# Peptides against a protein of PDB entry 7C96, part 3

Target 1, 73 residues: chain A of PDB entry 7C96
Amino acid sequence: PVIPDDFRCPISLELMKDPVIVSTGQTYERTCIEKWLQAGHGTCPKTQQTLTSTVLTPNYVLRSLIAQWCEAN

## One batch from the design tools (peptide; aimed at target 1 P10)

Design b1_p9_3_s4 (made by RFdiffusion4, then SolubleMPNN; from b1_p9_3, 3 letters changed)
Fold by OpenDDE base, seed 3:
Structure b1_p9_3_s4 (fold): chain B 73 residues (1-73), chain A 9 residues (1-9)
Amino acid sequence: as target 1 above (73 residues)
Amino acid sequence: SLEEARKLY
């Protein structure tokens, strides 16, 4: 089945397993955005906005939705 | 950019 776009990481383009929210409100796969930050970048890959914080907040709602989708498909 | 980020993936 076709994976909903909202369930795909903007970077990996794969189904997110550990989605996290950055300061700009965009959601990425944790491993992808961590690599980006570790490389010394301080901007949001999708929007190019400067991140006001490097804190990554787990997107529990999205994680749950993805889990439900995976179970049904 | 997303393109740059994808290079690290």
Scores: peptide ipSAE 0.771, ipTM 0.951, DockQ to the pose 0.897
OpenDDE base, seeds 1, 2, 4, 5: peptide ipSAE 0.769, 0.768, 0.770, 0.770; ipTM 0.951, 0.951, 0.951, 0.951

Design b1_p9_4 (made by RFdiffusion4)
Pose (drawn by RFdiffusion4):
Structure b1_p9_4 (pose): chain A 73 residues (1-73), chain P 9 residues (1-9)
Amino acid sequence: as target 1 above (73 residues)
Amino acid sequence: SLDEARAIH
């Protein structure tokens, strides 16, 4: 059960199934960051940096790295 | 904050 932290969501602290990127460059689990934005916050949770967009973009390369790690272990 | 985001989740 040796899970690299880079693959963890800062909010869920668990492995990411649907990692998305916010305008600050930070990556979260979709369901976590969606809740954060639904609670009325307009800030990057990790950096408190105010957001310049609400667009969540899938981090496909990271999805690939996670998927690769999953099959090996 | 990150701790707040965690609490909300």

Design b1_p9_4_s1 (made by RFdiffusion4, then SolubleMPNN; from b1_p9_4 with D3E H9Y)
Fold by OpenDDE base, seed 3:
Structure b1_p9_4_s1 (fold): chain B 73 residues (1-73), chain A 9 residues (1-9)
Amino acid sequence: as target 1 above (73 residues)
Amino acid sequence: SLEEARAIY
């Protein structure tokens, strides 16, 4: 089945397992965005906006939705 | 950019 675009990490383009929200409101796979930050970047890959914080907030709602989708497909 | 991020992924 076709994976909804919103369930794919903008970086890996794969189904997210540990989605996290950055300060710009965009969601990424934790591993992907952490590698980006660790490489010394301070911008949002998707929007190029400067991140006001490096805090990564778990997107539990999205994680749940993805899990539900996986169970149904 | 996403391209740059994908390069180090």
Scores: peptide ipSAE 0.779, ipTM 0.952, DockQ to the pose 0.944
OpenDDE base, seeds 1, 2, 4, 5: peptide ipSAE 0.777, 0.778, 0.778, 0.777; ipTM 0.951, 0.951, 0.952, 0.951

Design b1_p9_4_s3 (made by RFdiffusion4, then SolubleMPNN; from b1_p9_4, 4 letters changed)
Fold by OpenDDE base, seed 5:
Structure b1_p9_4_s3 (fold): chain B 73 residues (1-73), chain A 9 residues (1-9)
Amino acid sequence: as target 1 above (73 residues)
Amino acid sequence: SLEEAQEIY
């Protein structure tokens, strides 16, 4: 079935397995955003806002929702 | 931008 848009990483456009939240509140796949940061970027890919922190916070709620969806589909 | 991020993905 069709993957809900909210479950797809804005960068990879694939189903997120390890979603993390950046300082702007946007969520990305960990691997994708880490590559972005490692490349020397300090902005949010989706919003272009400057990141006030490079800390990545696991989005456990979304991770759980995605897992539930995967089990049902 | 998302496009730039997708390039290094």
Scores: peptide ipSAE 0.729, ipTM 0.944, DockQ to the pose 0.947
OpenDDE base, seeds 1, 2, 3, 4: peptide ipSAE 0.724, 0.728, 0.728, 0.727; ipTM 0.944, 0.944, 0.944, 0.944

Design b1_p9_4_s4 (made by RFdiffusion4, then SolubleMPNN; from b1_p9_4, 3 letters changed)
Fold by OpenDDE base, seed 3:
Structure b1_p9_4_s4 (fold): chain B 73 residues (1-73), chain A 9 residues (1-9)
Amino acid sequence: as target 1 above (73 residues)
Amino acid sequence: SLEEAREIY
């Protein structure tokens, strides 16, 4: 089945397993955005906005929705 | 950019 766009990481384009929210409100796969930050980047890949914080907040709601989708498909 | 991020992914 076709994976909903909102469930795909903007970077990997794959189904997110550990979605996290950055300061701009965008959600990415944790491993993808961590690599980006570790490389010394301080901007949001999708919006190019400067990140006001490097804190990554787990997107529990999205994680749950993805899990439900995976179970049904 | 997303393109740059994908390069190091």
Scores: peptide ipSAE 0.777, ipTM 0.952, DockQ to the pose 0.942
OpenDDE base, seeds 1, 2, 4, 5: peptide ipSAE 0.775, 0.774, 0.775, 0.776; ipTM 0.952, 0.952, 0.952, 0.952

Design b1_p9_5 (made by RFdiffusion4)
Pose (drawn by RFdiffusion4):
Structure b1_p9_5 (pose): chain A 73 residues (1-73), chain P 9 residues (1-9)
Amino acid sequence: as target 1 above (73 residues)
Amino acid sequence: LEERVAELH
């Protein structure tokens, strides 16, 4: 069960199934960041940096790295 | 959720 931290969501602290990127460059689990934005916050949770967009963009390359890691282990 | 975010700081 040796899970690299880079693959963990800062909020869920668990492996990411649907990693998305916010305008600050930070990556979260979709369901986590969505709840954060639903609670009325307009800030990057990790950096407190205010957001310049609400667009969540899938981090496909990370999805690929997580998927690769998953099959090996 | 806000408690978890507070722990990041």

Design b1_p9_5_s1 (made by RFdiffusion4, then SolubleMPNN; from b1_p9_5 with V5I E7S)
Fold by OpenDDE base, seed 5:
Structure b1_p9_5_s1 (fold): chain B 73 residues (1-73), chain A 9 residues (1-9)
Amino acid sequence: as target 1 above (73 residues)
Amino acid sequence: LEERIASLH
């Protein structure tokens, strides 16, 4: 079935397994955003806004929603 | 990764 856009990482375009929120409020797959940061970037991939922090916060709500969707599909 | 991100802009 078609994966909801909100469940796909803006970078990988794949269903997120470990979604994390950056300082701009955007959510990405952890591995994707970590690679971006490790490459020396300090901006949000999607919005190009400067990140005020490099802390990655797990998006547990979204993680649960995705899990529920996967179970049903 | 860089190329994919570039496509977002």
Scores: peptide ipSAE 0.222, ipTM 0.839, DockQ to the pose 0.795
OpenDDE base, seeds 1, 2, 3, 4: peptide ipSAE 0.173, 0.156, 0.124, 0.115; ipTM 0.816, 0.809, 0.797, 0.783

Design b1_p9_5_s2 (made by RFdiffusion4, then SolubleMPNN; from b1_p9_5, 3 letters changed)
Fold by OpenDDE base, seed 3:
Formats: C-alpha cells, sequence, structure tokens
Structure b1_p9_5_s2 (fold): chain B 73 residues (1-73), chain A 9 residues (1-9)
C-alpha cells in the first residue's frame, strides 16, 4: 500500500523508524538528521530555516501511528 | 545526503 507522506522522512523518503522533531517543528528520521547535523549544517533540511537548537525530540505520537499503520498493512 | 536534500527544494 501507499505510505502516507507524513510517515516518510523528508530526507530518506522512507518510512520513519525513529522520528524526531527539530526546532522548526519538522520531523525526520533520527539517523538522517543526525548525519546532516554532523556534516556541519545548522539548518532545517526541508525548510532551510536556521535551527535555534540542535536538540532532537522523539516524536512518539508519530512513531505510534507508523507502527499501527505497519501492523495494518 | 546533501544531494537528496537538494531534491527537496
Amino acid sequence: as target 1 above (73 residues)
Amino acid sequence: LEERIESLH
């Protein structure tokens, strides 16, 4: 079945396993955004806005929704 | 990774 766009990482375009939220409110796969930050970038990949913080907050709600979707499909 | 990001914009 078609994977909902909101369940795909903007970077990898794959179903997120460990979604995290950045300061701009956008959500990415943890490994993807960490690599982006490690590369020296300080902006949000999708919006290009400057990140006010490098803190990555787990998006537990989304993780749960994705898990439910995977179980059903 | 950067190449993939560029494709987003």
Scores: peptide ipSAE 0.063, ipTM 0.738, DockQ to the pose 0.800
OpenDDE base, seeds 1, 2, 4, 5: peptide ipSAE 0.055, 0.047, 0.048, 0.052; ipTM 0.735, 0.714, 0.709, 0.726

Design b1_p9_5_s3 (made by RFdiffusion4, then SolubleMPNN; from b1_p9_5, 3 letters changed)
Fold by OpenDDE base, seed 1:
Structure b1_p9_5_s3 (fold): chain B 73 residues (1-73), chain A 9 residues (1-9)
Amino acid sequence: as target 1 above (73 residues)
Amino acid sequence: LEERIKSLH
């Protein structure tokens, strides 16, 4: 079935397994955003906004929603 | 990765 856009990482375009939220409120797959930050970037890949923090917060709600979707499909 | 991200803009 078609994966909901909100469940796909903006970078990998794949179903997120470990979604994390950046300071701009956007969510990405952890591994993808970590690589971006490690490369020396300080902006949000999707919005290009400067990140006020490099802290990555697990998006547990989204993880749960994705899990529920996977169970049903 | 960077090339992929560039395509987002």
Scores: peptide ipSAE 0.198, ipTM 0.827, DockQ to the pose 0.795
OpenDDE base, seeds 2, 3, 4, 5: peptide ipSAE 0.132, 0.149, 0.114, 0.181; ipTM 0.791, 0.801, 0.780, 0.820

Design b1_p9_5_s4 (made by RFdiffusion4, then SolubleMPNN; from b1_p9_5, 3 letters changed)
Fold by OpenDDE base, seed 1:
Structure b1_p9_5_s4 (fold): chain B 73 residues (1-73), chain A 9 residues (1-9)
Amino acid sequence: as target 1 above (73 residues)
Amino acid sequence: LEERIQSLH
């Protein structure tokens, strides 16, 4: 079935397994955003906004929603 | 990765 856009990482375009939220409120796959930050970037990949923090917060709600979707499909 | 990100903009 078609994966909902909100469940796909903006970078990998794949179903997120470990979604994390950046300071701009956007969510990415952890490994993808970590590589971006490690490359020396300080902006949000999707919005290009400057990150006020490089802290990555697990998006447990989204993880749960994705899990539920996977179970049903 | 960076190339893919560039395509988002």
Scores: peptide ipSAE 0.078, ipTM 0.756, DockQ to the pose 0.878
OpenDDE base, seeds 2, 3, 4, 5: peptide ipSAE 0.058, 0.060, 0.060, 0.077; ipTM 0.737, 0.733, 0.744, 0.754

Design b1_p9_6 (made by RFdiffusion4)
Pose (drawn by RFdiffusion4):
Structure b1_p9_6 (pose): chain A 73 residues (1-73), chain P 9 residues (1-9)
Amino acid sequence: as target 1 above (73 residues)
Amino acid sequence: STAEANLAK
């Protein structure tokens, strides 16, 4: 069960199934960041940096790296 | 909140 931290969501602290990127460059689990934005925050949770967009963009390369790691282990 | 508590780790 040796899970690299880079693959963990800062909020869930678990492996990411649907990693998305916010305008600050930070990556979260979709359901976590969505709840954060639903609670009225307009800030990057990790950096407290205010956001310049609400667009969540899938981090496909990371999805690839996680998927690769999953099949090996 | 839970999110803030987790970010504090």

Design b1_p9_6_s1 (made by RFdiffusion4, then SolubleMPNN; from b1_p9_6, 4 letters changed)
Fold by OpenDDE base, seed 4:
Structure b1_p9_6_s1 (fold): chain B 73 residues (1-73), chain A 9 residues (1-9)
Amino acid sequence: as target 1 above (73 residues)
Amino acid sequence: SEMEQNLAL
C-alpha cells in the first residue's frame, strides 16, 4: 500500500524505523539526520532553519504509529 | 518558514 508521507523520512523518502525530532520540530530517520549533522550542517534539511540544538529526541509516538501501520499493511 | 526539500539520492 501507499506509505503515508508523514511516515517517510524527508531525507531518504523511506519508511522511518528510528524517527527522531530535531529542534525545529521536524522528524527524520536517525541515521539520516546524524549523517547530515556529521557532514557539518547546522540546519534542518526540510526547512533550512538553523538548528538551535543538536539534540535528537526519539519520536516514540510516530515509531508506534508506523509499527501499527506496518502490522496492518 | 518551511521549504520542502528532497535530499534523497
Scores: peptide ipSAE 0.048, ipTM 0.705, DockQ to the pose 0.221
OpenDDE base, seeds 1, 2, 3, 5: peptide ipSAE 0.044, 0.045, 0.048, 0.043; ipTM 0.699, 0.700, 0.709, 0.699

Design b1_p9_6_s2 (made by RFdiffusion4, then SolubleMPNN; from b1_p9_6, 4 letters changed)
Fold by OpenDDE base, seed 1:
Structure b1_p9_6_s2 (fold): chain B 73 residues (1-73), chain A 9 residues (1-9)
Amino acid sequence: as target 1 above (73 residues)
Amino acid sequence: SEMEENLAL
């Protein structure tokens, strides 16, 4: 079945396994956003907004929803 | 940058 857009990383367009939230509220795959930040970028890939923090917060709810979807599909 | 070019947006 078709993967819901909300479950895909904006950077890789792949199903997220370790989704994390950045300061702008957008969610990305941890590995993808970490590489983006390590490259020296200080903006949100999706919105181009300047990040007020480089802290990455695990999106536990989304992780669970994705897991549930994978089990059912 | 190359990284930005590779974003799948």
Scores: peptide ipSAE 0.064, ipTM 0.750, DockQ to the pose 0.549
OpenDDE base, seeds 2, 3, 4, 5: peptide ipSAE 0.043, 0.034, 0.042, 0.058; ipTM 0.702, 0.663, 0.697, 0.736

Design b1_p9_6_s3 (made by RFdiffusion4, then SolubleMPNN; from b1_p9_6, 5 letters changed)
Fold by OpenDDE base, seed 1:
Structure b1_p9_6_s3 (fold): chain B 73 residues (1-73), chain A 9 residues (1-9)
Amino acid sequence: as target 1 above (73 residues)
Amino acid sequence: SEMEENLSL
C-alpha cells in the first residue's frame, strides 16, 4: 500500500528506519541529515530555518509507528 | 527550496 507521507524522509523520500528530530522539530532519516550537516549546512532542509543545535534526537514514537505500519502492510 | 537545490530533489 501507499506509504504515509509522514513516514517518508523529506530528503530520501523513502520509509524512515532511524528517524531523528532536528532543532526545528522536523524529522529525517539519520543518515540523510547527518550527511547534510557534514556538508557544512546549518539549516533545516525542509523549512530552511537556521538550526539552533546540531543535536539529533531519536524519534522513538515515529519509529514505533512505522514498525507497526510495516507489520500490518 | 534549499533542500531541492542542494540535494537534487
Scores: peptide ipSAE 0.048, ipTM 0.712, DockQ to the pose 0.280
OpenDDE base, seeds 2, 3, 4, 5: peptide ipSAE 0.047, 0.043, 0.047, 0.038; ipTM 0.720, 0.709, 0.705, 0.692

Design b1_p9_6_s4 (made by RFdiffusion4, then SolubleMPNN; from b1_p9_6, 5 letters changed)
Fold by OpenDDE base, seed 5:
Structure b1_p9_6_s4 (fold): chain B 73 residues (1-73), chain A 9 residues (1-9)
Amino acid sequence: as target 1 above (73 residues)
Amino acid sequence: TEMEANLSL
């Protein structure tokens, strides 16, 4: 079945395994956003908003929802 | 508006 858009990383367009939230509230795959930050960028890839922090917060709720979806599909 | 970012890093 088709993967829900909310379950795909905006960068990789793949199903997220380790989703993290940035300061703008957007969620990305950890590996993708870390590479973006390491490249020297200080903006949100999706919204182009300036990040007020480089702290990445695990999105455990989304991780669980994705896991449940994978089990059912 | 928000856009999906298919980035090559």
Scores: peptide ipSAE 0.052, ipTM 0.714, DockQ to the pose 0.221
OpenDDE base, seeds 1, 2, 3, 4: peptide ipSAE 0.048, 0.044, 0.041, 0.039; ipTM 0.707, 0.698, 0.690, 0.678

Design b1_p9_7 (made by RFdiffusion4)
Pose (drawn by RFdiffusion4):
Structure b1_p9_7 (pose): chain A 73 residues (1-73), chain P 9 residues (1-9)
Amino acid sequence: as target 1 above (73 residues)
Amino acid sequence: SMPPSDAFF
């Protein structure tokens, strides 16, 4: 069960199934960041940096790295 | 502490 931290969501602290990127460059689990934005915050949770967009963009390359790691282990 | 969360490209 040796899970690299880079693959963990800063909010869930678990492996990411649907990693998305916010305008600050930070990556979260979709369901975690969606709740954060639903609670009325307009800030990047990790950096407290205020957001310039609400667009969540899938981090496909990370999804690939995680998927690769999953099959090996 | 929070884990690294920088975007991958």

Design b1_p9_7_s1 (made by RFdiffusion4, then SolubleMPNN; from b1_p9_7, 3 letters changed)
Fold by OpenDDE base, seed 2:
Structure b1_p9_7_s1 (fold): chain B 73 residues (1-73), chain A 9 residues (1-9)
Amino acid sequence: as target 1 above (73 residues)
Amino acid sequence: SMPPSAAVT
C-alpha cells in the first residue's frame, strides 16, 4: 500500500523509524537531520528557516502512528 | 506556502 506522505522523511523520502522534531516544528528521520547538522547547516531543510536550537525532540506520537500503520498494512 | 525540501541529497 501507499505510504502516507506524513510518514516519510522529507530528506530520505523513506518511512521514518526514529522521527524527531526540530525547532521549526518540522519532523525528520533522526539520522538524516543529524547528518544535515553535522555538515554545518543551521537551517531547516524543508522550510529554510534558521534553527533557533539544534535540539532534536523525539516525535513519539508519530512514531506510534507509523508503527500502527505498519501493523495494519 | 509549502516550499520544496532542500534535502540532503
Scores: peptide ipSAE 0.047, ipTM 0.722, DockQ to the pose 0.115
OpenDDE base, seeds 1, 3, 4, 5: peptide ipSAE 0.040, 0.037, 0.035, 0.038; ipTM 0.640, 0.628, 0.628, 0.633

Design b1_p9_7_s2 (made by RFdiffusion4, then SolubleMPNN; from b1_p9_7, 4 letters changed)
Fold by OpenDDE base, seed 5:
Structure b1_p9_7_s2 (fold): chain B 73 residues (1-73), chain A 9 residues (1-9)
Amino acid sequence: as target 1 above (73 residues)
Amino acid sequence: PMPPSEAVT
């Protein structure tokens, strides 16, 4: 069925498997945002806000919610 | 790199 928008990476538009939060609070698939950062970008892909940090924080809650959704669908 | 769907450069 249709994947909830909040479960899709803003970059790949695919279901996130390893969601991480950037300094702006937006969540992306780890591999996607890492490639963006490695390319030398210092902004949030979705909001264009400047990133105050390059630290990526695992979004464990979202990971769990996605897993639960996958079990039911 | 993977481009964001809503970002322009």
Scores: peptide ipSAE 0.072, ipTM 0.750, DockQ to the pose 0.089
OpenDDE base, seeds 1, 2, 3, 4: peptide ipSAE 0.056, 0.060, 0.058, 0.059; ipTM 0.735, 0.742, 0.740, 0.739

Design b1_p9_7_s3 (made by RFdiffusion4, then SolubleMPNN; from b1_p9_7, 3 letters changed)
Fold by OpenDDE base, seed 1:
Structure b1_p9_7_s3 (fold): chain B 73 residues (1-73), chain A 9 residues (1-9)
Amino acid sequence: as target 1 above (73 residues)
Amino acid sequence: SMPPSEAVT
């Protein structure tokens, strides 16, 4: 089945397993955004907006939605 | 489709 675009990480372009939200409100796969931050970047990969924080917040709702989709498809 | 990030691997 076709994977919904919103379920794909903007960096890896793959189905997210551990989605996290950055300060700009965008969601990425945890491992992808962590590597980006570790490389010394302070901007949002998708929007190029400056990050006001490097805190990564788990997107539990999206994680659940993806899990439900995977079970049904 | 979703536009690619500037950090696409």
Scores: peptide ipSAE 0.059, ipTM 0.728, DockQ to the pose 0.136
OpenDDE base, seeds 2, 3, 4, 5: peptide ipSAE 0.056, 0.056, 0.058, 0.054; ipTM 0.734, 0.735, 0.751, 0.734

Design b1_p9_7_s4 (made by RFdiffusion4, then SolubleMPNN; from b1_p9_7, 4 letters changed)
Fold by OpenDDE base, seed 3:
Structure b1_p9_7_s4 (fold): chain B 73 residues (1-73), chain A 9 residues (1-9)
Amino acid sequence: as target 1 above (73 residues)
Amino acid sequence: PMPPSEAVV
C-alpha cells in the first residue's frame, strides 16, 4: 500500500524510524537532520527558515503511528 | 529546495 506522505522523511523520502522535530516544527529522520547539521547548516531543510535551536525533539506520537502502520501493512 | 539525504554528507 501507499505510504502516507506524513510518514516519510522530507529528506530521505523513506519511512521514518526515529522522527524528530526541529525548531520550525518540521519533522525529519534523526540521522538525516543530524547529517544536515553536521554539514554546517543552520536552517530547516524544507522551509529554509533559520533554526532557533539545534535541539531535536523526538516525535513519539508519529513514531507510534508509523509503527502501527507498519504492523498493519 | 531540500537536498536528498545522500547529498547532505
Scores: peptide ipSAE 0.068, ipTM 0.759, DockQ to the pose 0.063
OpenDDE base, seeds 1, 2, 4, 5: peptide ipSAE 0.060, 0.061, 0.061, 0.061; ipTM 0.742, 0.730, 0.726, 0.724

Design b1_p9_8 (made by RFdiffusion4)
Pose (drawn by RFdiffusion4):
Structure b1_p9_8 (pose): chain A 73 residues (1-73), chain P 9 residues (1-9)
Amino acid sequence: as target 1 above (73 residues)
Amino acid sequence: PDIPTLSFP
């Protein structure tokens, strides 16, 4: 059960199934960041940096790295 | 905890 922290969501602290990127460059689990934005915050949770867009963009390369790691272990 | 994140285009 040796899970690299880079693959963990800063909010869930668990492995990411649907990693998305916010305008600050930080990556979160979709369901976590969606709840954060639903609670009225307009800030990057990790950096407190205010957001310039609400667009969540899938981090496909990271999804690939996680998927690769999953099949090996 | 301060969990790092990775971003890719």

Design b1_p9_8_s1 (made by RFdiffusion4, then SolubleMPNN; from b1_p9_8 with L6I)
Fold by OpenDDE base, seed 3:
Structure b1_p9_8_s1 (fold): chain B 73 residues (1-73), chain A 9 residues (1-9)
Amino acid sequence: as target 1 above (73 residues)
Amino acid sequence: PDIPTISFP
């Protein structure tokens, strides 16, 4: 089945398993964004906006939606 | 920004 675009990580382009929200409001796979930050970047990969914080907030709603989708497909 | 965004797969 076709994976909803919002369920794909902007970096890996794969279905997210542990989606996290950055300060810009964009959501990424945790592993992907952590690697980006570890590389020394302080910007949002998708928007190029400077991150006001490096805190990664779990997107539990999206995680649940993805899980439900996976169960059905 | 601090460092330019790089390309991802």
Scores: peptide ipSAE 0.029, ipTM 0.647, DockQ to the pose 0.052
OpenDDE base, seeds 1, 2, 4, 5: peptide ipSAE 0.029, 0.028, 0.021, 0.027; ipTM 0.641, 0.635, 0.557, 0.606

Design b1_p9_8_s2 (made by RFdiffusion4, then SolubleMPNN)
Fold by OpenDDE base, seed 1:
Structure b1_p9_8_s2 (fold): chain B 73 residues (1-73), chain A 9 residues (1-9)
Amino acid sequence: as target 1 above (73 residues)
Amino acid sequence: PDIPTLSFP
């Protein structure tokens, strides 16, 4: 079945395994956003907004929803 | 705006 867009990382376009939220409220796969930041970028890939923090907050609700979807599909 | 699709090794 088709993966819901909300479950795909904006960077990799793959199903997220470890989704994290950045300061702008957007969610990405942890590995992808970490590489983006390590490359020296200080903006949100999706919105181009400047990040006010480099802290990455786990999106546990989304992680659970994705897990449930995977179990059913 | 378009969302960048990044590819890393």
Scores: peptide ipSAE 0.039, ipTM 0.668, DockQ to the pose 0.092
OpenDDE base, seeds 2, 3, 4, 5: peptide ipSAE 0.039, 0.037, 0.033, 0.036; ipTM 0.660, 0.658, 0.645, 0.656

Design b1_p9_8_s3 (made by RFdiffusion4, then SolubleMPNN; from b1_p9_8 with P1M)
Fold by OpenDDE base, seed 2:
Structure b1_p9_8_s3 (fold): chain B 73 residues (1-73), chain A 9 residues (1-9)
Amino acid sequence: as target 1 above (73 residues)
Amino acid sequence: MDIPTLSFP
């Protein structure tokens, strides 16, 4: 079945396995956003807003939702 | 709003 858009990383367009939230509230796959930051960028890929912090917070709710979807589909 | 798709080596 088709993967819900909210479950796909905005960068890789793949199903997220370790979703993390950035300072703008957007969620990305950890490895993708870390590479973006390591490349020297200080903006949110999706919104282009400047990040007020480079702290990445695990999105456990989304992780659980994705897991539930994977089990059912 | 367009969402960029990024690729890294």
Scores: peptide ipSAE 0.030, ipTM 0.618, DockQ to the pose 0.106
OpenDDE base, seeds 1, 3, 4, 5: peptide ipSAE 0.028, 0.028, 0.028, 0.028; ipTM 0.614, 0.620, 0.613, 0.622

Design b1_p9_8_s4 (made by RFdiffusion4, then SolubleMPNN; from b1_p9_8 with P1M L6I)
Fold by OpenDDE base, seed 5:
Structure b1_p9_8_s4 (fold): chain B 73 residues (1-73), chain A 9 residues (1-9)
Amino acid sequence: as target 1 above (73 residues)
Amino acid sequence: MDIPTISFP
């Protein structure tokens, strides 16, 4: 089945396993956004907005939704 | 919508 767009990382385009939220409110796969930040970038990959913080917040709701989707498909 | 792929250095 087709993976819903909201369940795919904007960077890897793959189903997210550990989704995290950045300061702009966008969600990415943890490993992807960490690599982006480690490369010295200070903007949101998807929106190009400047990040006001490099803190990554786990998106537990999305993680749960993805898990439920995977169980059903 | 189309989702962008990001390239890293």
Scores: peptide ipSAE 0.023, ipTM 0.591, DockQ to the pose 0.096
OpenDDE base, seeds 1, 2, 3, 4: peptide ipSAE 0.022, 0.021, 0.021, 0.019; ipTM 0.594, 0.558, 0.556, 0.471

## One batch from the design tools (peptide; aimed at target 1 P10 I11)

Design b1_p10_1 (made by RFdiffusion4)
Pose (drawn by RFdiffusion4):
Structure b1_p10_1 (pose): chain A 73 residues (1-73), chain P 10 residues (1-10)
Amino acid sequence: as target 1 above (73 residues)
Amino acid sequence: SLAEAQAIFA
């Protein structure tokens, strides 16, 4: 059960199934960041930096790295 | 802010 932290969501602290990127460059689990934005916050949770867009963009390359790690272990 | 986000998610 040796899970690299880079693959963990800063909010869930668990492995990311649907990693998305916010305008600040930080990556979160979709369901976590969606709840954060639903609670009225307009801030990057990790950096407190205010957001310039609400667009969540899938981090496909990270999804690939996680998927690769998953099959090996 | 991150601690609050974690609390909300929990």

Design b1_p10_1_s1 (made by RFdiffusion4, then SolubleMPNN; from b1_p10_1, 5 letters changed)
Fold by OpenDDE base, seed 1:
Structure b1_p10_1_s1 (fold): chain B 73 residues (1-73), chain A 10 residues (1-10)
Amino acid sequence: as target 1 above (73 residues)
Amino acid sequence: SLEEARKIYE
């Protein structure tokens, strides 16, 4: 079935397994955004806004929604 | 950009 856009990582374009929220409010797969930050970048890949923090907050709600979708499809 | 991020992810 077609994966909802909100469930796909903007970077990997795959169904997110460990979604995390950056300071701009955008959500990415943890491994994708960590590689971006480790490369020395301090901006949000999607919006190009400067990150006010490098803290990555787990998006538990989205993780749950994705899990529910996977069970139904 | 997303394009740059995708290159790093690969």
Scores: peptide ipSAE 0.749, ipTM 0.942, DockQ to the pose 0.964
OpenDDE base, seeds 2, 3, 4, 5: peptide ipSAE 0.746, 0.746, 0.748, 0.748; ipTM 0.941, 0.941, 0.942, 0.942

